# Designs tried in a protein design run: peptides against a protein of PDB entry 3B8E. Part 170

Target 1, 230 residues: chain A of PDB entry 3B8E
Amino acid sequence: PFLIFIIANIPLPLGTVTILCIDLGTDMVPAISLAYEQAESDIMKRQPRNPKTDKLVNEQLISMAYGQIGMIQALGGFFTYFVILAENGFLPIHLLGLRVNWDDRWINDVEDSYGQQWTYEQRKIVEFTCHTPFFVTIVVVQWADLVICKTRRNSVFQQGMKNKILIFGLFEETALAAFLSYCPGMGVALRMYPLKPTWWFCAFPYSLLIFVYDEVRKLIIRRRPGGWVE

## One batch from the design tools (peptide; made by RFdiffusion4, then SolubleMPNN)

Design b1_p24_4_s2 (from b1_p24_4, 20 letters changed)
Fold by OpenDDE base, seed 1:
Structure b1_p24_4_s2 (fold): chain B 230 residues (1-230), chain A 24 residues (1-24)
Amino acid sequence: as target 1 above (230 residues)
Amino acid sequence: EELKKLFEELFKKLLEETLKLVEE
């Protein structure tokens, strides 16, 4: 999100504070919970790793973890961001190059896509109103990400949801997201303005997409062992 | 990479449709 902010010169979709809340708040407990996941049913049927040739983390795992899933997460966040700004009169095409004027506190007549003028304060309110839903969107897609990370090959339906610590992690990150989104004073303290409860659902298609994508990937791996998808 | 492209295309389409709904 920050790269797109720089390249496209759009208003900041996700603030540094919200990034820190993701990395340190909502992501840690779920990530630790994976240490308590049950072994895959077929793990002991696989050949042992060759310590001379096989790395613990291969290029394929890195590509899957950061390249594909991270891209879907970013798309989900940006979708929510663009929808909110569009509802406030700023169409995506109008946002391109707008950052310079958007962030200038001395410009109080920035026009939206409909010719309405926005003061600096009004623009910052809508910007910070975007940060919270973007953050929540990331949390919602992280539900799917966490669930899919339970296994490499087995379907989640095969593995099940037996890890109570993972379930707790999902609850914790959601509760924290709700707290940060709705607790009074968060707008001032964290620049996170409250969001309408309906905005939580904006991420659901992307969460589902991540889940379906991974299940299909795992299905392909099971049917075609040693393929490029593994 | 092909799946990535597919998702990017899907995202663009969803965004366009959403924008149309907002403009109505």
Scores: peptide ipSAE 0.000, ipTM 0.194, DockQ to the pose 0.051
Fold by OpenDDE base, seed 2:
Structure b1_p24_4_s2 (fold): chain B 230 residues (1-230), chain A 24 residues (1-24)
Amino acid sequence: as target 1 above (230 residues)
Amino acid sequence: EELKKLFEELFKKLLEETLKLVEE
């Protein structure tokens, strides 16, 4: 999100505090829960990795984590961001290069895509209105990400949902997201304004896409071991 | 709130300086 903010010069889609809430709040317990996941049934049937040739963090893992899944997650967040701004009169094309004027406190006549002028205060309210739905979108997408991370090769349907700590983590991150989104004073403290319940569903297609994508990937790996898809 | 403002200001300054360096 921050890289696109710089490159495209768009209004800030996700605040620094909100990013910290993701990294330290919602992601921590779910990540720890993966340490309690049961080993894949075939793990002992695999040959040991060669420490000289086979890195734990290989290019394939980096490509998967940052390149593929991370891109889908970012797309989900940005989709929510662009929808909210479009509903407030700012079409995606109009946002390109707008950051300089958007963040200038002395410019109170920034026009939207329909010629409506927005004061600095009004613009910041809209910007902060995007932060919470973007955050919630990331949490909803992380549900799928956490579930797919249970296994490297086996289907989630083969592994099952036996890890009670992981299930607890899913509820915890959701409860935390709801708390941060709806607790009185969070708008002032964290610049997280309350969101309509409908915004929770905006991420669901992307969550499903991640899940389907990873299951298909795992299916390909099972059918063609040693392929570039690993 | 003051810490948050400070962090935001620092972040904005860092961003502005980084952008200047890239334009240079």
Scores: peptide ipSAE 0.000, ipTM 0.187, DockQ to the pose 0.023
Fold by OpenDDE base, seed 3:
Structure b1_p24_4_s2 (fold): chain B 230 residues (1-230), chain A 24 residues (1-24)
Amino acid sequence: as target 1 above (230 residues)
Amino acid sequence: EELKKLFEELFKKLLEETLKLVEE
């Protein structure tokens, strides 16, 4: 999200504080929970990693984490961002290059796509209104991301949901997201304004898409061992 | 890569339909 903010010069879709809340708050416990996951049923059929040749982080892992799943997460967040700004009169095309004028405190007559003028304060309110829904969207897609990361090759339905720490992590990140979204004073402290409950459902299609995508990927790996998708 | 392209297409369609609903 921050890269697109810089490249496209759009209003900031996700605040620095909200990014820190994701990285340190909502992602930490779920990530740790994966260390307690049961081994896949085929683990003893795999050869041990060669420490001299096999990297822990390889091109396949980077491609999956940043190139596939991370891209889907970003798309989900940006979808929510563009919908909110469109509801407030700013169409996606109008946002391109708008950042310079948007962030200028001395410009109080920035026009939206319909010719309505927006003061600096009004623009910052709508910007901060985007931060919480974007954050919540990321949390909802992280549910799917965490679940798919349980296994490399087996379906989640084959592995099951026996890891109690992972289940706790899903509840913890959801509870933290709800707290940050609805607790009084978060708008002042973290610039996270309250979210309409209906916006939680906007991320569900993306979470489902991540899950289905990975299950299909794993199915292909199981049917065609040694393929490029592995 | 084919699945990624399919996802991108589905996302674009979803975005377009949602924007239409907001304009309405």
Scores: peptide ipSAE 0.000, ipTM 0.212, DockQ to the pose 0.049
Fold by OpenDDE base, seed 5:
Structure b1_p24_4_s2 (fold): chain B 230 residues (1-230), chain A 24 residues (1-24)
Amino acid sequence: as target 1 above (230 residues)
Amino acid sequence: EELKKLFEELFKKLLEETLKLVEE
């Protein structure tokens, strides 16, 4: 999100505070919960990692985590961002290069895609209105990400949902997201304005996509061991 | 707002450096 903000010079899609809330608030408990996940049934049939030749973090893991899953997560967030801005009169194409004028407090006549002029204060309200739904979108997508991270090769359906700490983590991150989104004063304290409950569903297609994608990937790995998909 | 801009710049640099390290 932040890279696109810089490269495309668009209004800030996700605030620094909201990023910190994701990394420290919503991701920590779920990530810790994975340490308590039951080993995959086939783990003992796999050759042990050679510590001299096999890197713990390889290009394939980076490509999967950041290049594939991370991109789908980002797309989900940006979809929500662009929809909200479009509903407020700013079409995606009009946002390109707009950041400079958007962030200038001395410009009070920034035009939207329909010729409506926006004051600095109005623009900032719209920007901050995007931050909360973007944050919630990431949390919803993280549900799928957490679930797929339970296994490397086996289907989630084979592994099951027996990890109570992981289940707790899913509820905790959701409850925290709801608290940050709807608690009175969050708009002033964190610039997280409340969102319509319907916005929670905007991320569901992307969450499902992540889940299906990873299950298909794992299926391919099981059927064709040693393939490029591993 | 100035503090926000400072943090944004710092995060930009951190991200760029992290990406370079990942590509190596």
Scores: peptide ipSAE 0.000, ipTM 0.210, DockQ to the pose 0.035

Design b1_p24_4_s3 (from b1_p24_4, 20 letters changed)
Fold by OpenDDE base, seed 3:
Structure b1_p24_4_s3 (fold): chain B 230 residues (1-230), chain A 24 residues (1-24)
Amino acid sequence: as target 1 above (230 residues)
Amino acid sequence: DKLLEELKKLFEELLKRVLEEVES
């Protein structure tokens, strides 16, 4: 999300605090889960024939899987961001390159796609209105990841402890999302304005897309065992 | 529903452009 903000020069879709909450609250628990997973798998698997090559392949597969999931999560967040800005008069095309003028405190006449002038304060309110739904969208997309993991019947029985850590992580991120979205004063403290409950549903199409993507991936793996998609 | 579909298409196009820029 932050990389796209820099590359596209659009208004900041996620605040620094929200990014930290994602990195520390959401991404850390899956990483810990994977660390425990490797420890359990190392106990059950016979000595890998070549520990250096097998470790490298597993690390590449894990990094690729997380990279793909992270991209889909970012897509969901940015979709919600563009919907909110479009509802406030800023079409996605108009946001390209707007960051410089958007962040300038001395420019109080930035025009939207319809010629309406926005003060710096008004622009920042709209920007901060996007932060919470972006975060919530990521959380809702991560629920799909849980469902995908749960539907892996053969892996769920082997991943008993790992599944508990993942479930706990999803509970923590959901509780954090609810706290940041609805706790009074978060708009001032964290620049996250309260979210209308209806915006939680904006992420569901992306959760469905992840589910479909994983089912297609599983179908490809089943048809071509040992392929690069594993 | 129409607006959501149009926004989805626009987003997919924007993402494609960003990915092309990152790959370049």
Scores: peptide ipSAE 0.000, ipTM 0.192, DockQ to the pose 0.174
Fold by OpenDDE base, seed 5:
Structure b1_p24_4_s3 (fold): chain B 230 residues (1-230), chain A 24 residues (1-24)
Amino acid sequence: as target 1 above (230 residues)
Amino acid sequence: DKLLEELKKLFEELLKRVLEEVES
């Protein structure tokens, strides 16, 4: 998200504090959960294959998988961001290069895609209105990520949702998202304004996409061991 | 479970510090 912000010079879609909440708050418990499940699955399934080569392959596979999932998460967040801004009169094409004027408090006549002028305060409200939905989108997409990452090679349907730590992580993420979205004062403290409940569903297509993508990937890996998808 | 609880506490402390910094 931050890289796109710099490259496209668009208004900041997600605050630094919110990023820290994602990285440290929402991802930590899930990461631990996944680490425990991976350890259990590796203990149960790994016959003594060459432990050095298998470890290296697994680390590469995990890193690529997380990278791809992270990209889909970012896409989901940006989709939500662009939809909200478009609903407020700022089409995606108009946001390109707008950051300089957007962040300048002395410019109070920034025009939207329809010629409406926005004061600094007004456009900052819109920006902050995007922060919460972006965060919530990431959390909702992370639900799918957590579920799919529970299994390295097996389908989610085969392994099931037996890991209590994973379930706890999902609830923690959801509770944190709800807290940040609806707790009084978060608009001032974190610049995260309350989210309309309908926006929670905006991420669901991306969660489904991640789920389908991972199931297809796992299916390919199972059918073609040693293929290019590994 | 103990590790998760400790990590949760750490996160809460970090969040508190971040909030204090933002409010300052």
Scores: peptide ipSAE 0.000, ipTM 0.265, DockQ to the pose 0.015
Fold by OpenDDE base, seed 4:
Structure b1_p24_4_s3 (fold): chain B 230 residues (1-230), chain A 24 residues (1-24)
Amino acid sequence: as target 1 above (230 residues)
Amino acid sequence: DKLLEELKKLFEELLKRVLEEVES
């Protein structure tokens, strides 16, 4: 998110504090949960045909899969960001290059896509209104990520939800998201204004996309054992 | 398995609500 912010020179979609909350709050418990996840029965039973090459291939494939999932997560957050800004009069195309004027406290007449002028304070309210739903979107998309990471080859439906620590991680992330979104004072402390409940749903299509992606990936692996998608 | 089913139901319900809101 921060890289796109710099490259596209758009208003900051996610605050640094919220990024820290993701890294320290939402990722830690899930990472622990994955460490305690019982290895998929197929992973443990299947001896690598070539331990050296198969390990490297598997590590590369896993890294690529997680990288792709991370991109989908980021896209989900940005989608929510652009929707909120568009609803407030700032179309995505108008946001390109706007950061310099957006962040200048002395410019109080930044125009939106419809010619409405926005004061610095008004712009910051809109910006901070985007921080919370961006964060929440990431959390909701991470639900799907955590669930799919439980399995390498088998469908989520075959493996089931047996890891209680993983389930706890999902609830912890959700509770943290709710706390940051609705606790009084978070708008000032974390620049996270209260989120309308409707915005929680903006992430669901992306969660579904991750599930579909992973199931398709696993299906390909099952149909083409030893293929490049393993 | 029960949790997955509940999550699936929740997702389906939420999806229905979103679709209803988009259609309204």
Scores: peptide ipSAE 0.000, ipTM 0.228, DockQ to the pose 0.027
Fold by OpenDDE base, seed 2:
Structure b1_p24_4_s3 (fold): chain B 230 residues (1-230), chain A 24 residues (1-24)
Amino acid sequence: as target 1 above (230 residues)
Amino acid sequence: DKLLEELKKLFEELLKRVLEEVES
């Protein structure tokens, strides 16, 4: 999120402290759960090969899984960010290059895509309004990603929800998301304003799309092993 | 897996470019 903020020169979609809370807090238990499931699935499916090569492959698989999850989560968060800003009059194309004027406290007449002028305070309220739903979107997308990433080739329907650690992780991250979203003082501490319950559902269409995409991907991999889709 | 590896490489390249710009 911070990198895209710099590159695209858009308003900050998520505070740096909140990003650290995601990376160090919410992602830790899910990451551990994925590591356990992958280790279990790989041990069961692979005949004992050379332990050095198998360990290297597993480390690469885990690293790739974490990188993919992070990218998908970021995409989901940015989707929610752009939806909120668009609902407030700022279309995605208009946000490009807007950061300099957006963050300037002396400019109180920044125009949206429809010619409405926004004061610095109004802009910052909208910006901080994006932080909480961006975070919540990441958590909701994590639900899908964690379930999807249980296996690279097997359907979620075939593998089932047997990992108790994963289930615990899903509840923990959801509870943390609720705490950070609704606890008094989080708006000041983390720039996370209270979230309307309806915003929890904004990520669901995206999560569903990811589920469908990944199931289709897995079906293709099963039918055409070694294809470019891997 | 190849597609994901390519995406990872693209992301890493993008990160390097951003870091170079930030350090400049």
Scores: peptide ipSAE 0.006, ipTM 0.253, DockQ to the pose 0.032; fails the geometry check

Design b1_p24_4_s4 (from b1_p24_4, 18 letters changed)
Fold by OpenDDE base, seed 1:
Structure b1_p24_4_s4 (fold): chain B 230 residues (1-230), chain A 24 residues (1-24)
Amino acid sequence: as target 1 above (230 residues)
Amino acid sequence: EELLKKFLEIFEELLKKVLEAVES
């Protein structure tokens, strides 16, 4: 998100404080919960790792986890960002190069895509209105990320939801997201303004997409072991 | 930049359709 902000010169979609809330608040408990996940049904049937030929972590696995799934997560956030700005009169093409004028407090006549002029304060309200839904979108997509990380090859339907700590982590990050989104004073403290409850559903298609993508990937791996998809 | 613009044009069209669907 921050790279796109710089490259495209768009208004900041996600604040630095919000990023810290993700990394330190919502990600910590779910991440450690993965250590308590049950082994896959076939893990004990695998041969011991050959220390001369086998890496502890497969580079292809890293590429998929951080490259593909992470990109889908970012796209979900940006989708929410663009929807909110479009609802407020700023179409995506109009946002390109707008950052300089957007962030200038002395320019109070920035026009939207429909010729409406926006003061600096109004623009910042819209910007900060994007931060909370972007954050919530990440949390909702992270539900799928946590669920798919339970196994590498087995379907979630086969492995099941047996890790109570993971389930607790999902509730914890959701509760934290709700707290940060709706607690009075968060707009001033964290620049996170309250969002409509309907915005929680904006991420669901992307969460579902990640889930379906991973299930299909796992299905391919099961049918073609050692393929390029693994 | 041209690819980005084309992508954004397509995205705007999709976004407008989504907004129309949400408002209906």
Scores: peptide ipSAE 0.028, ipTM 0.654, DockQ to the pose 0.058
Fold by OpenDDE base, seed 2:
Structure b1_p24_4_s4 (fold): chain B 230 residues (1-230), chain A 24 residues (1-24)
Amino acid sequence: as target 1 above (230 residues)
Amino acid sequence: EELLKKFLEIFEELLKKVLEAVES
C-alpha cells in the first residue's frame, strides 16, 4: 500500500500504524493456530525426498505461492479503497497524481471527478474512511488464507476443519478487526474511522478468489506431482 | 499510457457497476 502510494501519487490507502497492526496483530494468532493443524495425510506417507534439492525447490515454490496470495490480498484492499473513493466522487483516474494537492493543508479547493471542491479536512475524513475498510478487507481475505494454509496438497474438503485452534484464530482475528473498526478513539489513534457493516462484504469475492486459486493449485499438484506449481 | 488509460476506463466501469450493486 505504501509503495503504491508513492509510485502512483495517490492518497494513502492505509496508514503505517494500521499496517503494523495487520502484520503483528491479526497475523500472529492465526499463524500460531496453523502450527497445531493436523499433519497432511499424504505427508507421512511420502517417501523421503532428497533433502537438499527438493527442499530448495519447495521453499521457492511456497514463497512464490505466498507472494501470489499476498498480491491478491493487496488487490482486494485497493479495490475496496477505490470503491470508497469513487463513492465519494474520486474516480481512480482522477486520483493519479492527486496526492500532492491532497496532502496540502493550504489547498481547500481540490476538485473531485464531478467538480465538487473538497477542503483539507473533508479529504482527510475520506482518506481515514478508507483505512478501516482496507484493513477489514485484508482480514476477510486472511480468512481464506488461513483455511487454505491448512494443507499443501490436500483439498480443504479432504482435510476438514478439525483444528479448534484454527477456528479460534479466525474468531480472534475477526474480533480484533471489529474492535479496531468500531472502538471509540480508533479514528484518532489509528486513523481508522467506523465502517459500515456492508463494507465487510466487499472483500468476499477476493476471499473466494484466493480459495478457488488454492484449490486449483492443489488440484494441479495432485494431478502433476513434482510440477512447478508446488 | 494508452493501455493504462484503457485499463482504468474498464476499471471505472466495473467500479460503477459495483457501486450500483451496493446501492441496490
Scores: peptide ipSAE 0.030, ipTM 0.656, DockQ to the pose 0.060
Fold by OpenDDE base, seed 3:
Structure b1_p24_4_s4 (fold): chain B 230 residues (1-230), chain A 24 residues (1-24)
Amino acid sequence: as target 1 above (230 residues)
Amino acid sequence: EELLKKFLEIFEELLKKVLEAVES
């Protein structure tokens, strides 16, 4: 989100403090929980890893973790961001290059896509209104991301949800997201204004998309072992 | 740049449809 803010010169979609809340608050416990995941049921039927050819972290894992899944997560967040700004009169094309004027506190007549003028304070309220639902969108998408990371080959339906620490992590990140979204004073402290409860559902299609995508990928791996998709 | 603009135009149309659906 911050990279797109710089490259596209759009208003900041997600604050730096909010990013820290994701990285340290919502991602830490779920990530640690994966260390306690049970081995896949077919692990003993696989050939041992060749230490000369097989790296623990390979290009395929990097591509999936940071490329494919990361892109879907970002798309979900930016979708929510653009919806909120559009509801407030700022269409996506109009946001390109707007950052310089948007962040200038001395410019109080920035026009939206409909010619309405916005003061600096009004613009910042809209910006901070985007931060919370963007954050919540990422958390909801991370539910699917965490669940799909449980296994490399087996379906989640085959592996099951036996890791109690992972389940705790899902509740913890959700509780933290709710706390940051609705606790009084978060608008001043973290630049996160409260959101309507309906915005939690905005991310569900993306969460479902990630889940379906990964299940299809795993199905292909099971049908064609040793393929490039693995 | 032209491809980006065209993509954003399509995206804006989709956003408008989503907004209309949410408001209905």
Scores: peptide ipSAE 0.028, ipTM 0.664, DockQ to the pose 0.058
Fold by OpenDDE base, seed 4:
Structure b1_p24_4_s4 (fold): chain B 230 residues (1-230), chain A 24 residues (1-24)
Amino acid sequence: as target 1 above (230 residues)
Amino acid sequence: EELLKKFLEIFEELLKKVLEAVES
C-alpha cells in the first residue's frame, strides 16, 4: 500500500500505525497458531527430504504463498479504498497525482471528480475514513489466508479445523479489528474513524477468491505432484 | 502510465456499475 502511495502519488490509503497494528496485532498470533497446527495427514507418510536437492522453503512456495496471495490481499484493500473515495466524489483516475495538494493544509479548494471543493479538514476526514476499512479488509482477507496456509497439499475440507489455537487467533485478530474500528478515541489516536458495519463485507469476495484459488492450486498439486505450482 | 490509466478507466466503469447496483 505504501509503495503504491508513493508511485501513484495518491492519498495515503493506510497509515503507518495501522500497518504496525497488522504486523504486531493481527499477524503474530495467527503465525504462532500455525506452529501448533497438526501435521498434514500425508506428511508422516513421506520419505525424508533429500538435503542436497530439497529446501525447507523453496522459491516456488514463496512465490505462490507470498506473491500471488499477497497481491490478492492488497487488491482487496485498494478496492475498499477506491469504493470509499468514489462514494465521496473522488474517482480513481482523479486520485493520481492528487497527494501533494491533498496533504497541503493551505489548499482548501481541492476539487473532486465532480467539481466540488474540499477543505483540508474535509479531505482528512475522508482519508481517515479509508484507514479503518482498509485495515479491516486486510484482516478479513487474512482469515482466508490463515485457514489455507495450514496445509500444503490437502484441502481444508480434508484436514479439518482442529487447531483450537488457530481458531483463537482468528477470534483475537477479529476482536482487535473491532476494537480499533469502534473504540472511542481511535480517530484521534490512530487516525482510524469508526467503520460502518457494511464495510466488513467488502472484503468477503476477496477472501472467497483466495480460498478458491488455494483450493484449486492444491487440487492441481494433488493431480500433478512435482509440478511448477507446488 | 498509459496502461495504468486505461486500467483505471475500466476499473472506474466497473466501480460505477457496482455502486449503482448497491444503491438499487
Scores: peptide ipSAE 0.029, ipTM 0.655, DockQ to the pose 0.058

